# Peptides against a protein of PDB entry 3C2G, part 13

Target 1, 209 residues: chain A of PDB entry 3C2G
Amino acid sequence: IRTFDLLGLLLHDSDAIDGFVRSDGVGAITTVVQYPNNDLIRAGCKLLLQVSDAKALAKTPLENILPFLLRLIEIHPDDEVIYSGTGFLSNVVAHKQHVKDIAIRSNAIFLLHTIISKYPRLDELTDAPKRNRVCEIICNCLRTLNNFLMMWIPTPNGETKTAGPNEKQQVCKFIEIDILKKLMSCLSCEGMDTPGLLELRSTILRSFI

## One batch from the design tools (peptide; made by RFdiffusion4, then SolubleMPNN)

Design b1_p9_6_s2 (from b1_p9_6, 5 letters changed)
Fold by OpenDDE base, seed 2:
Structure b1_p9_6_s2 (fold): chain B 209 residues (1-209), chain A 9 residues (1-9)
Amino acid sequence: as target 1 above (209 residues)
Amino acid sequence: MSYKILEEE
């Protein structure tokens, strides 16, 4: 725990973060968080989130790391772990096709739906800190979904990947009324990435038209 | 691997 807190303090600039990632820092964290200690898992996932935008991640093999993290956020009950894990996922899949492909093969689309589905509506959450954390988790999931959907939208250059039948079926779950209501509720939360959620809404509409 | 969540006492 104290080691991850210290590492988090030392990783204060982009060069330090990139240096840590180049030194297999992500693999080191994922090794340590395999120990069944909730505080250690929380601290490790928080550190993963902190390094998740590193440019060096483009050269880091994530084939073993990403499936492990997806399984962790599937089963772990702590919202702080879910927040950090979904935040990491959303950042590492951004603009990285090979990482998107690993995530999709690891059933990430279905997992994102499962995570969103397990939380109550935001209007049912009276505790403001809990409501905000749940909103952030849902937004991380939806931002990750947007990054996947963007692969299947025609680019100006005419190159389009076609979603497989399974991916299409899993994407169709995000137009369920309960998921759409949660998306709408997130748009009403203060301090949220409203532009990103509006982009997702547009992307969803374009994917089904 | 079954993560036994340590129940907070």
Scores: peptide ipSAE 0.000, ipTM 0.382, DockQ to the pose 0.023
Fold by OpenDDE base, seed 4:
Structure b1_p9_6_s2 (fold): chain B 209 residues (1-209), chain A 9 residues (1-9)
Amino acid sequence: as target 1 above (209 residues)
Amino acid sequence: MSYKILEEE
């Protein structure tokens, strides 16, 4: 725990973060997070989130790491772990086609739906800190979905990766009325990335219309 | 692998 906190303090600049990632720091964290200690898992996932925007991650083999983290956030009950894990996922799939492909092959689309579905409506959450954390998790999931959907939008150059039939079926679950209501509730939360959620809404509309 | 939640006493 204290080691991850210390590492988080030391990893304050992009060069230090990139250095850590190049030294297999993500692999090291994921190795430690396999230990069944919730505080250690929380601290490790928080550190993963802190390094999730590292440029060096584009060169990091995530084939073993990403499926593990997806499984962790699927089963772990702690909202802080889910927040950090979904945030990590959102950031690592951003602008990285190969990482998106690993995530999709690892059933990430279905997992995102499962995560959003397990949380109550935000209007049912009376505790403001919990409501905000749940909103952030849903936003991370939806942002990740947006990053996947963007692969299947025609680029100006006419190159369009086609979603497979399974991916299309999984994506169609996000137009369920419950999911749409949760998206709309997140748009009403203060301090959320409203532009990003509006972009997702636009992307969803473009993908299904 | 079922994560047994160790109930903290």
Scores: peptide ipSAE 0.000, ipTM 0.373, DockQ to the pose 0.021
Fold by OpenDDE base, seed 3:
Structure b1_p9_6_s2 (fold): chain B 209 residues (1-209), chain A 9 residues (1-9)
Amino acid sequence: as target 1 above (209 residues)
Amino acid sequence: MSYKILEEE
């Protein structure tokens, strides 16, 4: 635990973060979070989130890391782990087609729906810290979904990837009224990525018209 | 795999 906290304090600039990632830092964290210690898992996932925007991640093999992380955030009960894991997922799939493909093959679309579905409505959460954390998790999931949907929107030159029938069916679950209500509730949360959520809303509408 | 929670004694 103290080692991850110290590492987090040393990884303040982009060069240090890139240096850590180039030194297989993500693999090292992933090895440590396999131990059945919740504090260690929490600290490790927090550190993963801190390095998740590193340019060096484009060269990191995520084929073994990403399925493991997806399974962790599927089963782990701690919202801090879910927050960090979904945040990591959102950042690593951004602008990385091969990472999106790994995530989709690992049932990420269905997992994102499952994560959003397990939380109550934000208006039912009276504790402000808990409500904000749940909102952040939902936003991470929805941002990840947006990154997937954008692959299937036709470009101005008419080129488009076609979603498979299973992927289309999984995406259709996000237009369920309960999911849409959670999206709308997140738009009303102070300090959230409102532009990103509005973009997702537009992307969803374009995907179903 | 059942995560055995190491109960902190």
Scores: peptide ipSAE 0.000, ipTM 0.395, DockQ to the pose 0.020
Fold by OpenDDE base, seed 5:
Structure b1_p9_6_s2 (fold): chain B 209 residues (1-209), chain A 9 residues (1-9)
Amino acid sequence: as target 1 above (209 residues)
Amino acid sequence: MSYKILEEE
C-alpha cells in the first residue's frame, strides 16, 4: 500500500509516468493486485488509473492485462476499484484500435452494460459522495462504449468496420429504458463531463438510426 | 481463482 502511494507521488510528471509504463509498471501493478487484499487492489487500481493516459501504453502488450482487469471489475464489490478500473479501460481504449479489439474480444461491451445495470438510479442515492461515484462509474462505462461505437461509424473515406452480430446485440442493450434513464440522470449531475455524455448520446442515436 | 474476501477479524 505505502509503496503504491509513494509511486503515485513520484508519478506526477508525464515523463516519469511514461518511464514507469515502459518499464512494465502496468504489468507489475497487475501482478500485485492478484493478491486477495482489498486495500492493495484499491491502491493498485488507483495507480493504474493515474498512468492510464500514458503515451507509452500504446506500445505495452495489454493482451493479458486487460482481460484480467475486466474480470476484476466484473466481480469486485468496491466502487473505488470499479471507478479506477472503468476509468483505466476508458483511457486505454481511447484512440488505440488494437486495445479496443482486445477489450471487445474480452466481452467488454457486455461488462459495461452489467456494471451500469448493477447500480441503482442516481435519484435513489441520497448519499452525495456515493451518488457522485456511481455517476462517474457510469460515465466511464459510457465513454468506453462511445470509443467502441466510433469504430463502426462510417468514416468520410467509406471505410467502416462492421460490428459482428454479437457486438450489435450487446450494443442494443444500451437503448434499454433503464440504461437511458441512468444516462439522463448522469447529465443532471453537477461537475460531470456533460460534453462527453452528449457526444455519446449523439453517437448512440447515430448507431441505432 | 476464488477471491475470498478476507473479512478483517
Scores: peptide ipSAE 0.000, ipTM 0.388, DockQ to the pose 0.022

Design b1_p9_6_s3 (from b1_p9_6, 5 letters changed)
Fold by OpenDDE base, seed 1:
Structure b1_p9_6_s3 (fold): chain B 209 residues (1-209), chain A 9 residues (1-9)
Amino acid sequence: as target 1 above (209 residues)
Amino acid sequence: MSYKVLEEE
């Protein structure tokens, strides 16, 4: 725990973060968080989120790391772990096609739906810190989904990747009324990426029309 | 690897 807190303090600039990632820092954290200690897992996932925008991640093999992280955020009960893990996932897939492909092969689309579905509606949450954290988790999931959907939208040149039949079926679950209501509730939260959520809404609609 | 959630006893 204290080591991850110290690392978080030392990794204050882009060069330090990039140096840590080049030294297999993500693999090292992933190894340590396999220990069954919730405080250690929380601290490690928080540090993963902190380094998730590093340029060096484009050169890091994530084939073993992403499936592990996806399994962790599927089963772990702590919202702080889910927040950090979904935030990490959202950032690492944003600009990396090969990372998107690894995540999709690892059932990430279905997992995103599962995570959103397990949380109550934001209007049912009276505790403001809990409500805000749940909103952030849902937004991380939805932002990740947007990054996947954008691969299957035809470019002006008519070139598009085709989603497989299973991926199409999994994507169709995001037009469920419960998911759409949760998306709309997130748009009403202060401090959220409203433009990004509106873009996702438009992307979802365009994927089914 | 099955993550056993150690229930806090």
Scores: peptide ipSAE 0.006, ipTM 0.402, DockQ to the pose 0.023
Fold by OpenDDE base, seed 4:
Structure b1_p9_6_s3 (fold): chain B 209 residues (1-209), chain A 9 residues (1-9)
Amino acid sequence: as target 1 above (209 residues)
Amino acid sequence: MSYKVLEEE
């Protein structure tokens, strides 16, 4: 645990983070968090989140890492692990088509829906730290969804990927009234990526209209 | 398989 905290303190600049990622630091973390210790898993996932926007991740093979992380998020009840893992996912799929494809093949769309569905409404959460963390998790899931939906929107050159029938069916679950209410509740939270949530709303409307 | 909790020093 203390080693991950120390690494987190040392990895404060982009060059250090890129150096760590180039040295298979992400693979090293994912190896360590296979140990069944909740505090170790939490610390490791927090460190993964910290390096998740690294430029070097564009050159890192994620074929084994991403399915493992998705499974970890699926089975782990800890909000801090879910926050860090969904944050990592949202960052690594940003602007990386091959990573989006790995995530989708690894059932990420369904997992995102499952995560959002398991949390109560934000208005039912009286504890402000808990409410904020749940809002952040939902926002991470929705941001990841937006990145997937953007693949199926025609580019200015008219090129577009077509979503498969399974992906379409999984995406349709996000227009459920419960999911939409949670999206609207997140827009009312202070310090949230309101522009990103508004972009998602626009993307959803374009995808289903 | 019982995982031994390594005591954190």
Scores: peptide ipSAE 0.000, ipTM 0.388, DockQ to the pose 0.019
Fold by OpenDDE base, seed 2:
Structure b1_p9_6_s3 (fold): chain B 209 residues (1-209), chain A 9 residues (1-9)
Amino acid sequence: as target 1 above (209 residues)
Amino acid sequence: MSYKVLEEE
């Protein structure tokens, strides 16, 4: 725990973060969070989130790391772990096709739906800190979905990947009324990435037209 | 691996 807190303080600039990632820092954290200690897992996932935008991640092999993290956020009960893990996922798949492919093969689309589905509607949450954290988790999931959907939208330059039949079926679950209601509830939360959620809505609509 | 939540004593 104290080591992750110290590392978090030292990793305050992009060069330090990139240096840590180049030194297999993500693999090191992933090894440590395999221990069944919730405080250690929370601190490790928070540090993963902090380094999740590192440019050096484009050269980091994530084939073993990403499936492990996906399994962790599937089963872990702590919302702070889910927040950090879904935040890491959303950032690490951004602009990295090979990472998107690993995530999709690791059933990430279905997992995102599962995570969103397990939380109540935001209007049912009276505790403001809990409501905000749940909203952030849902937004991380939806942002990750947007990053996947963008692969299958025709670009002006004509290169379009076609989603597989299983991927299409899993994407179709996000147009379920309960998921759409949660998306709309997130749009009503203060301090949320409303532009990003509106972009996702547009992306969903374009994926089904 | 079942993550047992360590109950905070």
Scores: peptide ipSAE 0.006, ipTM 0.402, DockQ to the pose 0.023
Fold by OpenDDE base, seed 3:
Structure b1_p9_6_s3 (fold): chain B 209 residues (1-209), chain A 9 residues (1-9)
Amino acid sequence: as target 1 above (209 residues)
Amino acid sequence: MSYKVLEEE
């Protein structure tokens, strides 16, 4: 645990983070978080989130890492692990088509729906720290979904990728009234990525028109 | 999967 905290303090700039990632730092963390220690898993996932925007991740073999992380966030009960894991996922798929493809093949769309569905409505959460953390998790899931949906929107030149029938069916679940209510509740939370959520709303509307 | 329990030092 203390080692991950120390590493987090040392990884304070983009060059240090990129250096760590180039040295297989993500692989090292994912090896350590396989141990059944919740504090270690939490600290490791927090460090993964901290390095999740690194440019060097474009060259990291995520084929072995991403399915493991998806399984972890599917089953782990700790919201801090879910927050860090969904945050990592949302950042790592950003602007990386091959990573989006790995995530989709690993059933990420269905998982995102499952994660959002397991949490109560934000208005039912009286504890402000818990409510904010749940909102952040939902936002991470929705941002990840937005990154997937953007693949299937026609570009100005008319080129578009076609979603498979299974992906289309899984995407359709996000227009369920309960999911839409959770999206709207997140838009009302202070300090959230409101522009990103509005972009997602626009992307969803465009995907179904 | 062999779980090695890391003993808390």
Scores: peptide ipSAE 0.000, ipTM 0.416, DockQ to the pose 0.020

Design b1_p9_6_s4 (from b1_p9_6, 6 letters changed)
Fold by OpenDDE base, seed 1:
Structure b1_p9_6_s4 (fold): chain B 209 residues (1-209), chain A 9 residues (1-9)
Amino acid sequence: as target 1 above (209 residues)
Amino acid sequence: MSYKVLSEE
Protein backbone atom coordinates (compact mmCIF):
# COMPACT_ATOMS: atom_id res chain seq x y z
CA ILE B 1 0.00 0.00 0.00
CA ARG B 2 1.40 3.41 -1.00
CA THR B 3 1.16 6.46 1.29
CA PHE B 4 -1.63 7.91 -0.85
CA ASP B 5 -3.57 4.65 -0.73
CA LEU B 6 -3.34 4.73 3.06
CA LEU B 7 -4.59 8.34 3.14
CA GLY B 8 -7.45 7.40 0.82
CA LEU B 9 -8.44 4.61 3.21
CA LEU B 10 -8.41 7.00 6.19
CA LEU B 11 -10.36 9.86 4.58
CA HIS B 12 -13.94 8.57 4.84
CA ASP B 13 -15.76 11.58 6.23
CA SER B 14 -16.17 15.17 5.05
CA ASP B 15 -14.48 16.67 8.11
CA ALA B 16 -11.34 14.57 7.71
CA ILE B 17 -11.18 15.40 4.01
CA ASP B 18 -11.70 19.09 4.74
CA GLY B 19 -8.99 18.97 7.41
CA PHE B 20 -6.56 17.38 4.95
CA VAL B 21 -7.29 20.07 2.35
CA ARG B 22 -6.96 22.89 4.91
CA SER B 23 -3.53 21.48 5.80
CA ASP B 24 -2.41 21.97 2.15
CA GLY B 25 -2.94 18.30 1.35
CA VAL B 26 -3.63 19.06 -2.32
CA GLY B 27 -0.32 20.92 -2.58
CA ALA B 28 1.48 18.02 -0.92
CA ILE B 29 -0.01 15.49 -3.37
CA THR B 30 0.85 17.64 -6.40
CA THR B 31 4.44 17.90 -5.15
CA VAL B 32 4.78 14.13 -4.75
CA VAL B 33 3.27 13.24 -8.15
CA GLN B 34 6.09 15.18 -9.84
CA TYR B 35 8.34 12.17 -9.32
CA PRO B 36 8.64 9.81 -12.32
CA ASN B 37 6.84 6.92 -10.60
CA ASN B 38 3.63 5.82 -12.32
CA ASP B 39 2.28 3.98 -9.28
CA LEU B 40 2.77 7.07 -7.15
CA ILE B 41 1.19 9.30 -9.81
CA ARG B 42 -1.83 6.99 -10.09
CA ALA B 43 -2.31 6.81 -6.33
CA GLY B 44 -1.86 10.57 -5.92
CA CYS B 45 -4.35 11.48 -8.65
CA LYS B 46 -6.85 9.02 -7.18
CA LEU B 47 -6.52 10.75 -3.81
CA LEU B 48 -6.99 14.13 -5.52
CA LEU B 49 -10.26 12.88 -6.95
CA GLN B 50 -11.37 11.68 -3.50
CA VAL B 51 -10.86 15.14 -1.97
CA SER B 52 -11.96 17.16 -5.04
CA ASP B 53 -15.35 18.15 -3.59
CA ALA B 54 -14.00 19.38 -0.24
CA LYS B 55 -15.42 22.73 0.93
CA ALA B 56 -11.94 23.90 1.92
CA LEU B 57 -10.91 23.91 -1.77
CA ALA B 58 -12.80 27.21 -2.13
CA LYS B 59 -10.10 28.78 0.08
CA THR B 60 -7.14 26.87 -1.38
CA PRO B 61 -4.86 28.72 -3.83
CA LEU B 62 -4.93 26.71 -7.05
CA GLU B 63 -2.92 29.04 -9.33
CA ASN B 64 0.09 26.71 -9.33
CA ILE B 65 -1.67 23.40 -8.69
CA LEU B 66 -4.25 23.48 -11.47
CA PRO B 67 -1.87 24.30 -14.36
CA PHE B 68 0.40 21.48 -13.20
CA LEU B 69 -2.45 18.96 -13.12
CA LEU B 70 -3.59 20.07 -16.58
CA ARG B 71 -0.09 19.42 -17.94
CA LEU B 72 -0.03 16.01 -16.26
CA ILE B 73 -3.31 14.83 -17.80
CA GLU B 74 -2.20 16.21 -21.17
CA ILE B 75 0.86 13.97 -21.36
CA HIS B 76 0.37 10.98 -19.04
CA PRO B 77 -0.52 7.72 -20.85
CA ASP B 78 -2.36 5.99 -17.97
CA ASP B 79 -6.17 6.07 -18.25
CA GLU B 80 -6.49 5.86 -14.46
CA VAL B 81 -4.49 9.07 -14.11
CA ILE B 82 -6.55 10.74 -16.83
CA TYR B 83 -9.79 9.58 -15.20
CA SER B 84 -8.79 10.87 -11.76
CA GLY B 85 -7.37 14.12 -13.13
CA THR B 86 -10.36 14.98 -15.30
CA GLY B 87 -12.67 14.05 -12.43
CA PHE B 88 -10.74 16.35 -10.10
CA LEU B 89 -10.91 19.15 -12.68
CA SER B 90 -14.66 18.74 -13.11
CA ASN B 91 -15.31 18.85 -9.38
CA VAL B 92 -12.87 21.63 -8.48
CA VAL B 93 -14.25 24.08 -11.07
CA ALA B 94 -17.84 23.38 -10.00
CA HIS B 95 -19.39 26.40 -8.26
CA LYS B 96 -16.01 28.21 -8.17
CA GLN B 97 -15.71 31.05 -10.67
CA HIS B 98 -12.11 31.89 -9.75
CA VAL B 99 -11.06 28.27 -10.37
CA LYS B 100 -12.87 28.26 -13.72
CA ASP B 101 -10.92 31.39 -14.66
CA ILE B 102 -7.59 29.72 -13.76
CA ALA B 103 -8.49 26.62 -15.77
CA ILE B 104 -9.55 28.63 -18.84
CA ARG B 105 -6.37 30.74 -18.73
CA SER B 106 -4.44 27.47 -18.57
CA ASN B 107 -6.01 26.31 -21.87
CA ALA B 108 -8.33 23.77 -20.24
CA ILE B 109 -11.00 23.96 -22.98
CA PHE B 110 -8.56 22.95 -25.69
CA LEU B 111 -7.11 20.24 -23.45
CA LEU B 112 -10.55 18.69 -22.92
CA HIS B 113 -11.00 18.48 -26.67
CA THR B 114 -7.52 16.97 -27.06
CA ILE B 115 -8.22 14.27 -24.48
CA ILE B 116 -11.52 13.26 -26.07
CA SER B 117 -9.90 13.23 -29.52
CA LYS B 118 -7.08 10.89 -28.41
CA TYR B 119 -9.42 8.05 -27.48
CA PRO B 120 -10.88 5.64 -30.03
CA ARG B 121 -14.59 5.26 -30.58
CA LEU B 122 -16.24 3.19 -27.87
CA ASP B 123 -17.53 0.69 -30.45
CA GLU B 124 -13.91 -0.12 -31.32
CA LEU B 125 -13.15 -1.14 -27.71
CA THR B 126 -13.95 -4.81 -27.08
CA ASP B 127 -12.69 -4.88 -23.49
CA ALA B 128 -15.60 -3.78 -21.30
CA PRO B 129 -13.53 -2.36 -18.39
CA LYS B 130 -11.42 -0.31 -20.83
CA ARG B 131 -14.51 0.88 -22.71
CA ASN B 132 -16.20 1.95 -19.48
CA ARG B 133 -13.11 3.82 -18.27
CA VAL B 134 -12.78 5.66 -21.59
CA CYS B 135 -16.46 6.55 -21.46
CA GLU B 136 -16.02 7.93 -17.93
CA ILE B 137 -13.06 10.05 -19.04
CA ILE B 138 -15.03 11.50 -21.95
CA CYS B 139 -17.93 12.21 -19.59
CA ASN B 140 -15.60 13.97 -17.12
CA CYS B 141 -14.28 16.16 -19.94
CA LEU B 142 -17.76 17.01 -21.18
CA ARG B 143 -19.03 17.76 -17.65
CA THR B 144 -16.10 20.12 -17.18
CA LEU B 145 -16.92 21.83 -20.48
CA ASN B 146 -20.53 22.23 -19.38
CA ASN B 147 -19.35 23.98 -16.22
CA PHE B 148 -17.48 26.47 -18.41
CA LEU B 149 -20.30 26.98 -20.93
CA MET B 150 -22.80 27.79 -18.19
CA MET B 151 -20.86 31.00 -17.48
CA TRP B 152 -21.60 32.35 -20.95
CA ILE B 153 -25.28 31.51 -21.23
CA PRO B 154 -27.38 34.68 -21.05
CA THR B 155 -29.51 34.93 -17.95
CA PRO B 156 -33.03 36.37 -18.17
CA ASN B 157 -31.63 39.52 -16.52
CA GLY B 158 -29.23 40.08 -19.44
CA GLU B 159 -26.10 39.84 -17.28
CA THR B 160 -23.66 37.32 -18.73
CA LYS B 161 -19.93 36.98 -19.05
CA THR B 162 -18.81 36.87 -22.65
CA ALA B 163 -16.36 34.25 -23.84
CA GLY B 164 -13.31 35.63 -25.58
CA PRO B 165 -12.73 34.90 -29.27
CA ASN B 166 -10.21 32.15 -28.50
CA GLU B 167 -12.56 30.43 -26.07
CA LYS B 168 -15.37 30.59 -28.63
CA GLN B 169 -13.15 29.01 -31.26
CA GLN B 170 -12.12 26.24 -28.85
CA VAL B 171 -15.75 25.56 -27.92
CA CYS B 172 -16.63 25.30 -31.62
CA LYS B 173 -14.39 22.22 -31.88
CA PHE B 174 -16.83 20.26 -29.71
CA ILE B 175 -19.47 20.28 -32.47
CA GLU B 176 -17.19 18.25 -34.72
CA ILE B 177 -18.88 15.06 -35.87
CA ASP B 178 -16.28 12.84 -34.18
CA ILE B 179 -16.86 14.52 -30.79
CA LEU B 180 -20.63 14.33 -31.19
CA LYS B 181 -20.43 10.62 -32.03
CA LYS B 182 -18.35 9.99 -28.91
CA LEU B 183 -20.89 11.89 -26.82
CA MET B 184 -23.71 9.81 -28.28
CA SER B 185 -21.80 6.61 -27.59
CA CYS B 186 -21.42 7.62 -23.94
CA LEU B 187 -25.21 8.06 -23.70
CA SER B 188 -25.60 4.37 -24.51
CA CYS B 189 -23.33 3.24 -21.67
CA GLU B 190 -24.98 1.95 -18.51
CA GLY B 191 -24.40 3.87 -15.29
CA MET B 192 -23.64 7.18 -17.03
CA ASP B 193 -25.29 10.47 -16.09
CA THR B 194 -27.53 10.49 -19.15
CA PRO B 195 -29.55 13.57 -18.08
CA GLY B 196 -26.31 15.49 -17.55
CA LEU B 197 -24.93 14.50 -20.94
CA LEU B 198 -28.18 15.50 -22.63
CA GLU B 199 -28.04 18.86 -20.87
CA LEU B 200 -24.48 19.30 -22.09
CA ARG B 201 -25.50 18.46 -25.65
CA SER B 202 -28.22 21.08 -25.43
CA THR B 203 -25.81 23.63 -23.93
CA ILE B 204 -23.22 23.05 -26.65
CA LEU B 205 -25.81 23.44 -29.40
CA ARG B 206 -27.22 26.60 -27.81
CA SER B 207 -23.74 28.10 -27.56
CA PHE B 208 -23.62 28.28 -31.37
CA ILE B 209 -27.11 29.81 -31.92
CA MET A 1 -26.18 22.81 -13.01
CA SER A 2 -22.66 21.82 -11.88
CA TYR A 3 -21.92 18.10 -12.11
CA LYS A 4 -19.90 16.16 -9.55
CA VAL A 5 -17.86 13.08 -10.32
CA LEU A 6 -18.16 10.55 -7.53
CA SER A 7 -15.07 8.55 -6.69
CA GLU A 8 -15.70 4.85 -7.37
CA GLU A 9 -13.55 3.95 -4.37
Scores: peptide ipSAE 0.082, ipTM 0.750, DockQ to the pose 0.111; fails the geometry check
Fold by OpenDDE base, seed 4:
Structure b1_p9_6_s4 (fold): chain B 209 residues (1-209), chain A 9 residues (1-9)
Amino acid sequence: as target 1 above (209 residues)
Amino acid sequence: MSYKVLSEE
């Protein structure tokens, strides 16, 4: 069992996770994953994913952490790292406007498009585990995008944050036929939440119509 | 609705 796997076993309840996060656990993980050790990077990113929904993250300064993670998932070749990192990103920006703002300033929208674009068509992937992991990564990216799009949906009070012109342009890239085909192909992957993917598809498409 | 990714156990 790797150190981070053991730590993950200890972080089974929300209070323990919150305690870890309050103790700068996310910062500690990000420090560890800076070492050029792929096993540590994989384990660390997996642990990040495990704590990514912690309530304490809303109070954690992420100004240094998010840009680092974004750079990591931009350059790292391992799908497990990309999966965990995009999953973390999706969860951490959920329901946290200030975190969304940090991510957007750090060019997250464009990065999500880049990540989706770099993967081959799923029909070209003969290995089922690989294909499923790629599907999950694509879904994580699209979920993250959806979490960003949610900030531009009118609130009941009529207040809408407006996307900047750059953000709008970056979002528009997701209506490319290649991106849409990849989203649709994910519906054919085993073990995927098909209803959730259909909902996501509908939300994304409605944001552009 | 915001989406959440579940970690693999």
Scores: peptide ipSAE 0.038, ipTM 0.693, DockQ to the pose 0.124
Fold by OpenDDE base, seed 3:
Structure b1_p9_6_s4 (fold): chain B 209 residues (1-209), chain A 9 residues (1-9)
Amino acid sequence: as target 1 above (209 residues)
Amino acid sequence: MSYKVLSEE
């Protein structure tokens, strides 16, 4: 716990973060969060989120890390862990086709739907901090989905990868009315990227046209 | 566009 707190306090500089990642810091965190200590898991996942945009991640093998993290966010009950884990996932797949492929093969699309489905409607949450955290988690999931969907959108100059039948079926679950309502409810949350959420909605809907 | 999640301090 104290070690991750110390690392969190020291990793305010982008070069320091990149140095940590180059030294297999992500592997070290993932090793530590395998212990059945919720405080350690929370602190470790928070640290993962903090380093999730490091340039060195492009050179880090994620074949063992991503499936582990996906399993963690599937089963862990703590919203802080889910927030950090989905945030890490969203950032790490960004602009990295090979990482997207690992995530998709690891059933990430279905998992994102599962996570969103586990949370109540935001209008049922009276506690503002809880509501905001849930909204952020849903947004992280939808952002991650959007990063996948963008691979299959025809670009004027590009060979469009076609989604496989399984991926297409998994994507189809996101047009369920309950998922769409949760997306729409996030638009009313303060401090949210409303334009980004509207783009996500548009991308999701266009994927079915 | 790929969106970056801002880490909360």
Scores: peptide ipSAE 0.168, ipTM 0.796, DockQ to the pose 0.111
Fold by OpenDDE base, seed 2:
Structure b1_p9_6_s4 (fold): chain B 209 residues (1-209), chain A 9 residues (1-9)
Amino acid sequence: as target 1 above (209 residues)
Amino acid sequence: MSYKVLSEE
């Protein structure tokens, strides 16, 4: 615990974060969070989130790390772990095609749907901190989905990857009324990136029209 | 635009 807290305090500088990542820091965290200690898992996933936008991650092999993290956020009951893990996923796939490909092969699209589906409607959550955290998790999932969808949107230059039939089917699950209601409920939460959620909504709808 | 999750400071 103290080591992750210390690392968290030291990793406020972008160069320090990049140095940590270049030194296989993400692999080290991934090793530590394999221990059945919820405090270690929480602290480790928080640290992953803190380094998730490091430029050095573009050169880091994630073939073993991403599938492990995806499995962790699939099964772990702690919202703080899910928040940090989905946040890491959202950031790490951003602008990195090879990382998107690893995530997709690891069934990330379906997992994102599963995570959103596990949470109750936000209007059923009376505790404001809990409601906000759940909203943030849903937003992280939807942001990650948007990062995937962007690969399949035609660019003016005509180079588009085509989503496979399985990916299309998995994406289609996000237009389910329950998912759309949860997306809409997130728009009412304070401190949320409402413009970003609206853009995502538009992207999802455009992907199916 | 790729959305970045702001890590809580």
Scores: peptide ipSAE 0.162, ipTM 0.789, DockQ to the pose 0.112

Design b1_p9_7_s1 (from b1_p9_7, 5 letters changed)
Fold by OpenDDE base, seed 1:
Structure b1_p9_7_s1 (fold): chain B 209 residues (1-209), chain A 9 residues (1-9)
Amino acid sequence: as target 1 above (209 residues)
Amino acid sequence: MSYKKLFEE
């Protein structure tokens, strides 16, 4: 645990972060968080989130790492782990088609729906820190979904990847009234990426129209 | 030292 805290203190600049990632730092963290210690898992996932926007991740093989992380955030009960894991996923798939493909093959779309569905509505949460954390998790999931949907939007020049029938069916679950209400509740939260959520809303609507 | 042992301390 102390080692993750120390690494978090040292990895503040982009060059140090890229150096850590190039030295298989992500693989090292994912190896350590396989140990059944919740404090260690929390600290490791927090460090993953911290390095999740590194340019060096574009050259890192994620074929074994992403499926493992997806399984972790599927089963782990700690909101801090879910927050860090969904944040990592959102950042790592951004602008990386091959990483999006790995995530989708690993059932990420269904997992995002499952995560959003398991949390209560934000208006039912009286504890402000808990409400804010849940809102951030939902926003991470929705941002990740937006990154997937953008692959299937027809461009004027016609070369669009087509979603398979299973992916289309899984995407359709995000227009359920409960999911839409949760999205709308996140738009009312202070400090959230309102432009990103509005973009997602538009993308979802355009995918079904 | 395994990564596991290093991060447990």
Scores: peptide ipSAE 0.015, ipTM 0.527, DockQ to the pose 0.028
Fold by OpenDDE base, seed 4:
Structure b1_p9_7_s1 (fold): chain B 209 residues (1-209), chain A 9 residues (1-9)
Amino acid sequence: as target 1 above (209 residues)
Amino acid sequence: MSYKKLFEE
């Protein structure tokens, strides 16, 4: 645990982060979090989140790492792990078509839906810290979804990647009333990326109309 | 030393 905390302190600038990533730091973390220690898993996922926007990740093979992390998020009933993992996912898929493809093939869309569906409505959460964390998780999921949906929106040039039938079916689950209500609830949360959520709303509308 | 012990500290 302390090692990850120390690493987190050392990885305070973009160059250090990129250096760590180039040295297979993400692979190292994923190796460590395979140990059945919840605190270690939390610390490792937090560190993954910290390096998730590294430029060097664009050149890092994620074919083995990303499916593992998705599975970890799926099976671990820990808000901090889910927060960090969904945050990592959101950041690594951003503007990276190859990574999006890996995530989608690894059932990320369905996982995102599952995560959102498992959490109660935000209005049912009386504890403010818990409510905020849940809101952040939902936002991470929805931001990731936005990144996926954007691939399938026609560009002005008419070039669009077409979603496969399975992908379309999985995406259609996000128009469920409960999911939409949770999206709307996130828009009411203080300190949230309201512009990003509004963009997602727009993307959803464009994807389903 | 198992890597496990190193990261539990």
Scores: peptide ipSAE 0.014, ipTM 0.531, DockQ to the pose 0.026
Fold by OpenDDE base, seed 5:
Structure b1_p9_7_s1 (fold): chain B 209 residues (1-209), chain A 9 residues (1-9)
Amino acid sequence: as target 1 above (209 residues)
Amino acid sequence: MSYKKLFEE
């Protein structure tokens, strides 16, 4: 635990973060979080989130790391683990087609829906810190979804990756009234990634027209 | 199927 905290303090600039990632730092963290210790899992996932925007991740093989992290998020009930893990997922899939493909093959779309569905409506949460954390988790999930949906939008060149039948069915679940209400509730939260949520809203609306 | 067809279903 203290080691992850210390690493988090040392990894304060982009060069240090890239150096850590190039040295298989992500693989090292994922090895440590296999231990059944909740504090280690929290600290490790937090550190993963911290390095999730590293340029060096584009050269890091994620074929084993992403399925493991997705499974960890699926089985761990901790909001901090879910926040960090969904944040990591959102950042690593951004602008990386091969990483999106790994995540989708690892049932990420279904998992994202499951996570959003797990939480109550934001208006039912009276504790502001809890409400904000839940909103951030939902935002991470929806931002990740937006990144997936962008794969299936026709490019100007007419080339479109076709979603499989299972992916289509899983994506359709996000237009459920409960999910849409949660999206709208997140847009009403102060300090959230409003631009990203508005982009997703626009993507959804363009898909209905 | 394109993303548009997902919402027509």
Scores: peptide ipSAE 0.014, ipTM 0.450, DockQ to the pose 0.031; fails the geometry check
Fold by OpenDDE base, seed 2:
Structure b1_p9_7_s1 (fold): chain B 209 residues (1-209), chain A 9 residues (1-9)
Amino acid sequence: as target 1 above (209 residues)
Amino acid sequence: MSYKKLFEE
């Protein structure tokens, strides 16, 4: 725990973060968080989130790391773990087709739906810190979904991946009224990624309604 | 191309 806290303090600039990632720092963290210690898992996932936008991740193999992290998020009810994990996922899939493919094959779309579905409506949460954390988690999930949808949009180079039947079915779950209500609730929260959520809303409306 | 086309095909 103290080691991860110290590492978090030392990794304060992009060069330090990239150096850590190049040294297989992500793999090292994922190895350590395999131990059943909740505080260690929280600290490790927080550190993963901190390095999740590193440029060096483009050269990091995530084939073993992503499925592990997705499973970790699936089995842990801890909001801090889920926040950090979904934040990591959102950042690492951004602009990386190969990483998106790994995540989708690892059932990420369904997992994200499950995460959103388990939380109550934001208006039912009276504790402001809890409400904000839940909103951030839902936003991370929805932003990740938007990143997945982007991979199916035709690029000028003419190569577009078609969504498979399973992917289509999983995406269709996000048009459920409960999910749409939660999307709308997140749009009303201060400090959220409103532009990204608005884009997703528009995509859903144009695609399915 | 609309997402509607992507999922209706």
Scores: peptide ipSAE 0.021, ipTM 0.597, DockQ to the pose 0.034

